Peptides against a protein of PDB entry 3C2G. Designs and how they scored, part 16

Target 1, 209 residues: chain A of PDB entry 3C2G
Amino acid sequence: IRTFDLLGLLLHDSDAIDGFVRSDGVGAITTVVQYPNNDLIRAGCKLLLQVSDAKALAKTPLENILPFLLRLIEIHPDDEVIYSGTGFLSNVVAHKQHVKDIAIRSNAIFLLHTIISKYPRLDELTDAPKRNRVCEIICNCLRTLNNFLMMWIPTPNGETKTAGPNEKQQVCKFIEIDILKKLMSCLSCEGMDTPGLLELRSTILRSFI

## One batch from the design tools (peptide; aimed at target 1 I17 Q50 D53 Y83)

Design b2_p13_4_s3 (made by RFdiffusion4, then SolubleMPNN; from b2_p13_4, 7 letters changed)
Fold by OpenDDE base, seed 4:
Structure b2_p13_4_s3 (fold): chain B 209 residues (1-209), chain A 13 residues (1-13)
Amino acid sequence: as target 1 above (209 residues)
Amino acid sequence: VQKIRDRIKRMFE
């Protein structure tokens, strides 16, 4: 726990973060968080979030790491773990087709839906810190979904993949009224920049051009 | 909300 906290304090620049990632830092974290200690899991996931935009991740094999993280998020009810984990996921899949594929094969779309579904509407949360955290989690989920959808939008210079039937079905769950209400509530969350839904909307619009 | 729903639906029809 203390080690992860210390590492987090030391990783202030991109070079240090890249160095950590190149040294299999992500693998090391995922190994450590296999131990059933909530504080350790929180600290480890937070550190993952901190390194989630590292350039070195493009060269890091995530075939074993990402499924493990997804499962961790699935089974752990801790908002901090879910926040960090979904944040990591949203960043790591960005601009990386192979990582998106791993995530999707690992049932990420369904998991994102499950995460959003389990939280109450933001207007039902009276505690501001809790409300903000839930909003951030939902935004992370939406950003991740947006990144997945981008694969299926025809681009002039890009390979367009076709979503499989299961993937389409899973995406369709996000248009459920209760889910949409939760998503829209994030736009009204005070003090938070919630670009995820707006970006998702933009992505959808671009799919028709 | 409805507009978004409709667009997503059309995208995956």
Scores: peptide ipSAE 0.027, ipTM 0.645, DockQ to the pose 0.022
OpenDDE base, seeds 1, 2, 3, 5: peptide ipSAE 0.026, 0.027, 0.026, 0.024; ipTM 0.677, 0.632, 0.650, 0.656; seed 2 fails the geometry check

Design b2_p13_4_s4 (made by RFdiffusion4, then SolubleMPNN; from b2_p13_4, 7 letters changed)
Fold by OpenDDE base, seed 2:
Structure b2_p13_4_s4 (fold): chain B 209 residues (1-209), chain A 13 residues (1-13)
Amino acid sequence: as target 1 above (209 residues)
Amino acid sequence: VQKIRERIKQMFE
């Protein structure tokens, strides 16, 4: 725990973060969070989030790391772990086709469905800090989904990747009415910024242009 | 909600 806190303090600039990632820092964190200590898992996942936009991640093998993290957030009920994990996921898949493919093959879309399914609508949450954290989690999920959907939007030259049967099935689960109602509740809550939902809407619109 | 759902479905048809 203290080590992760200290590392977090040192990783305050992009060069330090990139250096940490190049030194297999992500692998080191994932090794540590395998221990059944909730505080350690929270601290490790938070550190993962802090380094999740590092340029060096494009050169980091994520074939083992990403499935492990997805499993961790699947089984761990902790909002802080889920927040950090979905934040990491959303950032690490951005602009990286191969990472998107790993995530999708690792059932990421369905996991996002599961995560959203377990939370109530935001309008049912009276505690503002809890509501804000849940909103952030949902936004992370939506940003991740948006990044996946972008793969299937036609390019200006008319080329597009097609979603396979498994991807289609996972997306169909995500667009269940109960899930969409929960997502829309984010927009119904005053003071909630849901850029992920707006981005998703924009992506859907662009798919038909 | 329903409009978004239908539009997402259309992306995968």
Scores: peptide ipSAE 0.024, ipTM 0.639, DockQ to the pose 0.022
OpenDDE base, seeds 1, 3, 4, 5: peptide ipSAE 0.024, 0.021, 0.020, 0.022; ipTM 0.627, 0.610, 0.608, 0.622

Design b2_p13_5 (made by RFdiffusion4)
Pose (drawn by RFdiffusion4):
Structure b2_p13_5 (pose): chain A 208 residues (1-190, 192-209), chain P 13 residues (1-13)
Amino acid sequence: IRTFDLLGLLLHDSDAIDGFVRSDGVGAITTVVQYPNNDLIRAGCKLLLQVSDAKALAKTPLENILPFLLRLIEIHPDDEVIYSGTGFLSNVVAHKQHVKDIAIRSNAIFLLHTIISKYPRLDELTDAPKRNRVCEIICNCLRTLNNFLMMWIPTPNGETKTAGPNEKQQVCKFIEIDILKKLMSCLSCEMDTPGLLELRSTILRSFI
Amino acid sequence: SVAEIKAKYDMVF
């Protein structure tokens, strides 16, 4: 845990996190967090979040790491882990088609739907720290969804990709009534929460 | 950026 904390302090900028990724740091973190201990898992995922915007992640073999992290997000009961994992997911699929492909094959879009749907409306959360966390989680999920949807929107540049049935059923779950009600309620609930502005902006983008 | 992620993490937790 202290090693994770120290690496977190050392990796202060883009060059440092890229150096860490090129040294197989992401594979090391994911291997270590297989140990069943929540403090260790929380610490490892915090560091993964920190290095998630690394451009070197375009070169790292993610065929095994990414499905493992999706499974962790699916079953780990604590919000800090969910926060870190969905934050990482959002950055790791950004600008990387082959990584979006890995994520789709492992049902990443279906998982975003499940993560969003499990939480009550933001007006039903009393403690401010927790409300802000759910708010940032939902925000992370929708930012990940938006990074996927770019593939299938007609671009005059000429890269009109066709969605397979697998991608189709996952994306179409986001027009089911239950999640639309929840998403529209985040847009209008009445809520002093620092993450609410970014969340509402991201929701509008998802609908667009 | 790393600084923004760290600041946002501290705000959340």

Design b2_p13_5_s1 (made by RFdiffusion4, then SolubleMPNN; from b2_p13_5, 6 letters changed)
Fold by OpenDDE base, seed 4:
Structure b2_p13_5_s1 (fold): chain B 209 residues (1-209), chain A 13 residues (1-13)
Amino acid sequence: as target 1 above (209 residues)
Amino acid sequence: SVADIRARYEQIF
């Protein structure tokens, strides 16, 4: 715990962050958070979020790291772990086709659905800190999902990958009535990624139904 | 139907 807090205080500049990532810092964090301590898991996932936009991640093998993190956020009920983990996921998959492929093979689309599905509607959350945190988690999920879906959008100048039947089935879960009601409740939340919601809508309606 | 799904999205967004 204290070590991750200290590391977070040292990793304020891009060069330090890149140095940490090049030294397998992400692998080190994922090894330490295997210890069943909630405070340690929170601190480790927060540190992962802090380094998740590092340029050095483009050269980091994530084949073992990413499936582990996805499993961690699947089984952990903690909003802070889910926030940090979905934040890490959203940043690490951005502009990285190989990382998207690892996440998708590791059932990430279904996991994003599960995460959104377990939270109440935002309009039912009276506690402002809780509502804001849940809003941020949903925004992280939407950004990640849009990053996956863009792989299957036809571009005028390129070979488009086709989504497999399992991926299509997982994407189609985002048009079920219960999740749509939750996504509707997001439109009234201050700080919601409304452009991301509109992008998701447009992509599903054009390419998946 | 696709039309019903589209109508649901148009009501939400």
Scores: peptide ipSAE 0.022, ipTM 0.522, DockQ to the pose 0.022
OpenDDE base, seeds 1, 2, 3, 5: peptide ipSAE 0.021, 0.018, 0.021, 0.021; ipTM 0.524, 0.504, 0.526, 0.521

Design b2_p13_5_s2 (made by RFdiffusion4, then SolubleMPNN; from b2_p13_5, 5 letters changed)
Fold by OpenDDE base, seed 2:
Structure b2_p13_5_s2 (fold): chain B 209 residues (1-209), chain A 13 residues (1-13)
Amino acid sequence: as target 1 above (209 residues)
Amino acid sequence: SPAEIRARYEQVF
């Protein structure tokens, strides 16, 4: 715990973050968060979030790291772990097709649906800190989903990947009536990334419907 | 149909 807090204080600039990532710092964190200590898991996932936009991650093998993190988010009910983990996921898949493919093969689309589905409506949350964390988690999920769906939108060059049948089925869960009502309820919530949610809406309409 | 799914989607979200 204290080591991760100290590392988080030292990793305040892009060069230090890139240096840490090049030294297999992400692998080191993922090794440590395998211990069944909630405070350690929180601190480790927070540190992962802090380094998740590092340029050095483009050269880091994520084949073992990303499936592990997805499983950790799936089994851990802690909002702070889910926040940090979905934040890491959303940043690490950005502009990296190979990382998107790893996440999708690891059922990330279904996991994002599960995460959104488990939380109450944001308007039902009276505790402002809890509401804000849930809002941030949902925004991370929506940004990640948009990044996945963008792979299957036809480009002007006519080159597009097609989603497999499993991916299509996982995406179809986001057009079920109950999830759509939940996403609609997010549009009225203060602090929601409304532009990002509307972008996702447009992306869904262009890719699968 | 895809058109019915789209119409439902646009009505709810």
Scores: peptide ipSAE 0.047, ipTM 0.679, DockQ to the pose 0.021
OpenDDE base, seeds 1, 3, 4, 5: peptide ipSAE 0.014, 0.027, 0.150, 0.014; ipTM 0.510, 0.535, 0.802, 0.513; seed 4 fails the geometry check

Design b2_p13_5_s3 (made by RFdiffusion4, then SolubleMPNN; from b2_p13_5, 7 letters changed)
Fold by OpenDDE base, seed 4:
Structure b2_p13_5_s3 (fold): chain B 209 residues (1-209), chain A 13 residues (1-13)
Amino acid sequence: as target 1 above (209 residues)
Amino acid sequence: SPAEIRERYEQIF
C-alpha cells in the first residue's frame, strides 16, 4: 500500500511514468495485487489508472496483464477497483489494435455489459459522490466499447476487420431496454461526456449497418 | 435486425 502511494506521488511526470512502464512496472503491480487485500488491490488499480496513458504501453506485452485485470474487475464488487480498472482498460486500448484484440478475446465486451447492468440508474442514486463514481465507471465502459466498435467501421483506405458472431451477439446486449434506460439516464448527469455518448450511438449504428 | 437496432437507438437518443 505505502509503496503504491509513494509511486503515485512520484509518477506525475510523463518521462517518469514512461520509465516505470519500461521497467515492467505494470507487470509488477499486477503481481502484487494477486495478494487478497482490498486496500492493496485498490491502491494497485489506482496506480494502473495513473500510468494507463503512457506511450511506453505500446511496447509492453499485455497478453498476461489484460486477462488478469479483466478477471479482477469481474470478481471484485468494489467501485474503486472497477473505476480504476475500467479507466485503465479504456486508455490502454485507445489507438492500439493488438491490445483491443487481447481484451476482446478475454471477454471484455461482455464484462462491460455486466458492469453497466450491475449499477442502478443515475437518477436513483441520491448520494452525489456515489452517483459521480458510477457515472465515471459507465463513461469508462462506453469509451472502451466505442474503441472496440471503431475497429469494425469501414475506412476508405484500410482493410476492415469484421466482428465475429460472438462479438456481434455481445454488442447486441447493449440495446436491451434496461441498458438503454441506464444510458439515457447518463445524458442528464452533470459531468457526463454527452458528446462521447452521442459518438458511441453513431458508432453502434454504423457497426450494425 | 439492423433496422430494429436503429429504431431503438433513435427512440432513446
Scores: peptide ipSAE 0.064, ipTM 0.740, DockQ to the pose 0.023
OpenDDE base, seeds 1, 2, 3, 5: peptide ipSAE 0.008, 0.028, 0.021, 0.010; ipTM 0.432, 0.693, 0.605, 0.468

Design b2_p13_5_s4 (made by RFdiffusion4, then SolubleMPNN; from b2_p13_5, 7 letters changed)
Fold by OpenDDE base, seed 3:
Structure b2_p13_5_s4 (fold): chain B 209 residues (1-209), chain A 13 residues (1-13)
Amino acid sequence: as target 1 above (209 residues)
Amino acid sequence: SPEEIRKRYEEVF
């Protein structure tokens, strides 16, 4: 725990973050969070989130890291772990086709749907800190979904992949009325990634209509 | 159907 807190204080600039990632810092965190300690898991996932936009991650092998993180999120019903883990996932899949493919093979689409589905409607949450955290989690899941859907939209200048039959079935669950209502609820929350959620709304139209 | 998806979208957005 204290080591992760100290590392978080030292990782205040992009060069320090890139240095940590190049030294296999992500692998080191994933090794440490294998211990059954909830505080350690929370701190490790938070540190993963802090380095998740590092340029050096484009050269980091994630074949073992992503399946492990997805399993960790699946088995820990902790909002702080889920927030940090879904935030990490959203950032690492951005602009990286090979990372998207690893996540999809590791059942990420189904997991993201499960996460969104388990939370109550935001209007049923009276505690503002809890409501905001739930909204952030849903936004992380939906932003990750947007990154997947964009891969399958034909562009004049891009390599278009076709979604497999299983992926098509999984993504179709995100056009359920309940999921769309949760997207709209997130758009009404202050401090959320409103541009990213509006992009997802556009992506849904382009993918399914 | 695409028409049913469009209708559902228009009901929410």
Scores: peptide ipSAE 0.024, ipTM 0.645, DockQ to the pose 0.021
OpenDDE base, seeds 1, 2, 4, 5: peptide ipSAE 0.008, 0.008, 0.010, 0.008; ipTM 0.462, 0.423, 0.443, 0.447

Design b2_p13_6 (made by RFdiffusion4)
Pose (drawn by RFdiffusion4):
Structure b2_p13_6 (pose): chain A 208 residues (1-190, 192-209), chain P 13 residues (1-13)
Amino acid sequence: IRTFDLLGLLLHDSDAIDGFVRSDGVGAITTVVQYPNNDLIRAGCKLLLQVSDAKALAKTPLENILPFLLRLIEIHPDDEVIYSGTGFLSNVVAHKQHVKDIAIRSNAIFLLHTIISKYPRLDELTDAPKRNRVCEIICNCLRTLNNFLMMWIPTPNGETKTAGPNEKQQVCKFIEIDILKKLMSCLSCEMDTPGLLELRSTILRSFI
Amino acid sequence: SSVESIKEKYESV
């Protein structure tokens, strides 16, 4: 845990996190967090969140790491882990088609739907720290969804990709009534929460 | 930096 904390302090900028990624740091973190201990899991995921915007992640073999992390997000009961995992997912799929492909094959879009759906409306959360966390989680999920949807929107540049039935059923779950009601309620609930502005802006983009 | 901003966001929650 202290090693994770120290690496977190050392990796202060882009060059450092890219150096870590080129040294197989992401693979090392994911291997270590297989140990069933929540403090250790929490610490490893915090560091993964920190290095998630690395461009070197375009070169790292993610065929095994990514499905493992999606499974972890699916079953781990604590919000800090979910926050870190979904934050990492939003950055790691950004600008990387083959990584989006890996994520789709592992049902990443279906998982985003499940993560958003499990939380009550933001007005039903009393403690401010927790409400802000659910808010940032939902926001992470929708940002990840938005990084996927760009593939299938007609671009005059000429890269009109066709969605397979697998991608179609996952994306179409986001027009089911239950999630639309929840998403619209985040847009209008009445809520002193620092992450609310970014959330509402991201929701509008998801509908667009 | 982006790393600093991620750290601030993490501490906010």

Design b2_p13_6_s1 (made by RFdiffusion4, then SolubleMPNN; from b2_p13_6, 4 letters changed)
Fold by OpenDDE base, seed 4:
Structure b2_p13_6_s1 (fold): chain B 209 residues (1-209), chain A 13 residues (1-13)
Amino acid sequence: as target 1 above (209 residues)
Amino acid sequence: SRVEEIRERYESV
């Protein structure tokens, strides 16, 4: 725990973060969070979030790391772990086709649906800190989904990948009425990336053309 | 169209 806190204090500079990632820092954190200690898991996932936008991640093998993290955020009850884990996932898949492919093969699309489904509607949450945290988790999930869907949208100059039938079926879960209500409730949250949600809406619609 | 149906669902929420 103290080691992760110390590392978090030192990793404010982009060069330091890149250095940590190049030294297999993400693998080291992933090894440590395998121990059944919730405080350690929380601290480790928070540190993962802090380094999740590092340029060095593009050169880091994530084949063993991502499936483990996905399993962790699937089963862990702590919203702080889910927040950090979904934030890491959202950032790490951005602009990295090979990372998106690993996540998708590891059932990430369905997991995003599961995470959104387990939380109540934001209007049912009276505790403002909890409501804000749940909102952030849902946003992380939606941003990740958008990053996946963008691979299958035709670009004027690019090879369009086709989503497999399983991926299409998993994406269809996000147009269920209960999910849509939760997504739309996020638009009313203060500080939310409303443009990002509208972009996702557009991306979903384009994915069904 | 399927797209219009989905759009209507989003707008009805």
Scores: peptide ipSAE 0.017, ipTM 0.517, DockQ to the pose 0.023
OpenDDE base, seeds 1, 2, 3, 5: peptide ipSAE 0.016, 0.017, 0.016, 0.016; ipTM 0.459, 0.472, 0.452, 0.481

Design b2_p13_6_s2 (made by RFdiffusion4, then SolubleMPNN; from b2_p13_6, 5 letters changed)
Fold by OpenDDE base, seed 2:
Structure b2_p13_6_s2 (fold): chain B 209 residues (1-209), chain A 13 residues (1-13)
Amino acid sequence: as target 1 above (209 residues)
Amino acid sequence: STVEKIRQRYESV
């Protein structure tokens, strides 16, 4: 715990973050968060989030890291872990097709659906800190999903991958009535990524139906 | 796996 807090304080600039990532810092954190200690897992996932936008991550093999993190998020009911983990995921998949492919093969689309589905409606959360954290988690999920969908949107150059039948089915789950009601309940929340939510819905309706 | 042990612990609570 104290080591991760200290590392987080030292990683205050982009060069230090890139240096840490180049030194397999992400692999080191991933090794440590395998221990069943909630405070350690929280601190490790927070540190992952802090380094998740590093340029050096483009050269980091994530084939073993991402599936592990996705499983950790799936099994850990802690909002801070889910926040940090979905934040990490959203940043590492950005502009990296190969990382998107790893995440999708690791059932990330379904996991994000599960996360959103498990949380109560934001309008039912009376505790403002809890509501804000859940809002941030949903925004991380939306950003990640939109990043995935971009893979299957036709580019002006005519080069597009076609979503497989399983991916298409997983994406179409986000237009089912129950999840739509949940997502629509988020529109009234201050700090919600309303553009991202509308983009997700629009993209699914235009490209996947 | 260690992940599976963690899962089992959380499912048992």
Scores: peptide ipSAE 0.019, ipTM 0.530, DockQ to the pose 0.028
OpenDDE base, seeds 1, 3, 4, 5: peptide ipSAE 0.008, 0.000, 0.000, 0.000; ipTM 0.447, 0.387, 0.402, 0.413

Design b2_p13_6_s3 (made by RFdiffusion4, then SolubleMPNN; from b2_p13_6, 5 letters changed)
Fold by OpenDDE base, seed 4:
Structure b2_p13_6_s3 (fold): chain B 209 residues (1-209), chain A 13 residues (1-13)
Amino acid sequence: as target 1 above (209 residues)
Amino acid sequence: SRVEEIRQRYESV
């Protein structure tokens, strides 16, 4: 715990973060969070979020790390762990086709649906800190989904990948009425990336053309 | 169209 807190204090500079990632820092955190200590898991996932936009992650093998993290955020009850884990996932898949492929093969699309489904509607949450945290988790999930869907949208100059039948079926879960209500409830949250949610809406619609 | 149906679902929420 104290080590992760100290590392978090030192990792404010982009070069330091990149150095940590190049030294297999993400693998080290992933090893430590395998221990059944919730405080350690929370601290480790928070540190993962802090380094999740590092350029060095493009050169880091994530084949063993991502499936483990996905399993952790599937089963862990702590919203802080889910927030950090979904935030890490959203950032790490951005602009990295190979990382998207690993996540998708590891059932990430369905997991995003599961995470959104387990939370109540934001209008049912009276506790503002909890409501905000749940909103951030849902947004992390949606941003991750958008990053996946963008691979299958035809670009004028790019090879369009085709989503497999399983991936298409998993994406269809996000147009269920209960999910849509939760997504729309996020648009009313203060401080929300409303443009990002509208982009996702557009991306979802384009994925069904 | 399927797109219009999905759009209407988003707007009806």
Scores: peptide ipSAE 0.017, ipTM 0.468, DockQ to the pose 0.023
OpenDDE base, seeds 1, 2, 3, 5: peptide ipSAE 0.017, 0.016, 0.015, 0.017; ipTM 0.463, 0.456, 0.457, 0.477; seed 5 fails the geometry check

Design b2_p13_6_s4 (made by RFdiffusion4, then SolubleMPNN; from b2_p13_6, 5 letters changed)
Fold by OpenDDE base, seed 1:
Structure b2_p13_6_s4 (fold): chain B 209 residues (1-209), chain A 13 residues (1-13)
Amino acid sequence: as target 1 above (209 residues)
Amino acid sequence: SKVEEIRKRYESV
């Protein structure tokens, strides 16, 4: 715990962050968070979030790390862990096709749906700190999903990848009535990334054309 | 599954 807090204090500049990532720092954190200590897991996932925009991650093998993190996010009960983990996921897949492919093969699309489905409607949350944290988690999930779906939208200058039948089925879950009602309720909530929600909606609709 | 293995580790503590 104290080591992660100390590392977090030292990792303020991009060069230090990149240095940590190049030294297999993400692998080291992932090893430590395998121990059943919630405080340690929370601190480790927070540190992962802090380094999630590192340029050095483009050169880091994530084939073993990312599936583990996805499994952790799937089962861990702590919203702080879910926040940090979904934040890491959203950042690490950005502009990295190979990382998107690893995440998708690890059922990340279904996981994002599961996470969103786990939480109540934001308008039912009276505690502002909790509501804000849940809002941030949902926004992280939506950003990640949008980044996945954009791969299957025709662009004027590139070969469009085709989503497999399993991926299409997973995407279809986001247009089910219950999940749509939840997403619509989010649009009316203060602090929600409304532009991000609308972008995702547009991307989903375009994925079915 | 790997998920079930992790869950079992949490329950064992």
Scores: peptide ipSAE 0.026, ipTM 0.552, DockQ to the pose 0.026
OpenDDE base, seeds 2, 3, 4, 5: peptide ipSAE 0.020, 0.017, 0.015, 0.023; ipTM 0.493, 0.476, 0.440, 0.561

Design b2_p13_7 (made by RFdiffusion4)
Pose (drawn by RFdiffusion4):
Structure b2_p13_7 (pose): chain A 208 residues (1-190, 192-209), chain P 13 residues (1-13)
Amino acid sequence: IRTFDLLGLLLHDSDAIDGFVRSDGVGAITTVVQYPNNDLIRAGCKLLLQVSDAKALAKTPLENILPFLLRLIEIHPDDEVIYSGTGFLSNVVAHKQHVKDIAIRSNAIFLLHTIISKYPRLDELTDAPKRNRVCEIICNCLRTLNNFLMMWIPTPNGETKTAGPNEKQQVCKFIEIDILKKLMSCLSCEMDTPGLLELRSTILRSFI
Amino acid sequence: SAEARIAEALANM
């Protein structure tokens, strides 16, 4: 845990996190967090979140790491882990088609739907720290969704990709009534929460 | 320092 904390302090900028990724740091973190201990898991995922915007992640073999992290997000009961995992997912799919492909094959879009749907409306959360966390979680999920939807929107540049049935059923779950009600309620609930502005802006983008 | 780095990673979403 202290090693994770120290690496977190050392990796202050883009060159450092890219150096860490080129040294197989992401693979090392994911291997270590297979140990069933929550403090260790929380610490490893915090560092993964920190290095998630690395451009070197375009070159790292993610065929095994990514499904493992999606499974961890799916079953781990604590919000800090969910927060870190979905934050990492949002950055890691960004600008990387083959990585989006890995995520789709592992049902990443279906998982985003499940993560958003499990939480009550933001007005039903009393403690401010927790409400802000659920707000940032939902925001992470929708940002991940938006990084996927770009593939299938007609671009005059000429890269009109066709969605397979697998991608179709996952994306279409986001027009089911239950999640639309929840998403529209985040847009209008009446809530002093620092992450609310970014969340509402991201929701509008998702609908667009 | 780590928190500032995480804030940057989050802003790059």

Design b2_p13_7_s1 (made by RFdiffusion4, then SolubleMPNN; from b2_p13_7, 7 letters changed)
Fold by OpenDDE base, seed 5:
Structure b2_p13_7_s1 (fold): chain B 209 residues (1-209), chain A 13 residues (1-13)
Amino acid sequence: as target 1 above (209 residues)
Amino acid sequence: MAEERLQRALAAR
C-alpha cells in the first residue's frame, strides 16, 4: 500500500512513468495485486491507471497482464478497482492494435457489457460521489468499446479487420436500448470527459443506427 | 434485429 502511494507520488512526469514501464513496472504491480488484499489491489490498480497512457506500453508485452487484469475486474466488486482497471484498459488499447487484439481475445467486450449492465441507472443514484464514479466506469467501458469499434470501421487508408461472428454478437449488445439509455445518462452528467462519450455516440449513430 | 442494424450500418460506409 504505502509503496504504491509513494510510487504514485514519484511517477509525476512522463519520463518517470516511461522509465517505470520500461523497467517492467506494470508486471511488478500485477504480481503484487495477485495477493488477496483488497487495499493492495485498489492501490495497485490506481497505480496502473496512473501509468496507463505511457508511451512505453506500446512495447510492453501485455499477453499475460491483460487477461489477469480483466479477470480481476470481473470478480472484484469494488468500484475503485473497476474504475482504475477499466481506465487502464481504455488507455492501453488506445492506438495499439496488438493490445486491442489481446483484450478482445480475452473477452473484454463481454466484460465491458457486463460491467455497464451491473450498474443501476444514474438517475436512481442519489449519492453524487457514487453517481459520478459509476458514470466514470461506464465512460471507461464505452471509450474502450469505441477503440474496438474503430478496428472494424473502414478507414480511407487501411484494410479493416473483419469482426468475427462472436465479436459482432458482443458488439450488438452495446446497441441495446438499456445500454444506449446509460450512455445518454452519462452524457447528461456534469464534469465528465464528454468528448470521448460524444465520439462513441457519433460512432454508434454513424455506424450502428 | 441488432445484427441487421449492425450489418446495415457497416454497409452504409
Scores: peptide ipSAE 0.026, ipTM 0.564, DockQ to the pose 0.021
OpenDDE base, seeds 1, 2, 3, 4: peptide ipSAE 0.015, 0.021, 0.022, 0.007; ipTM 0.508, 0.595, 0.555, 0.441

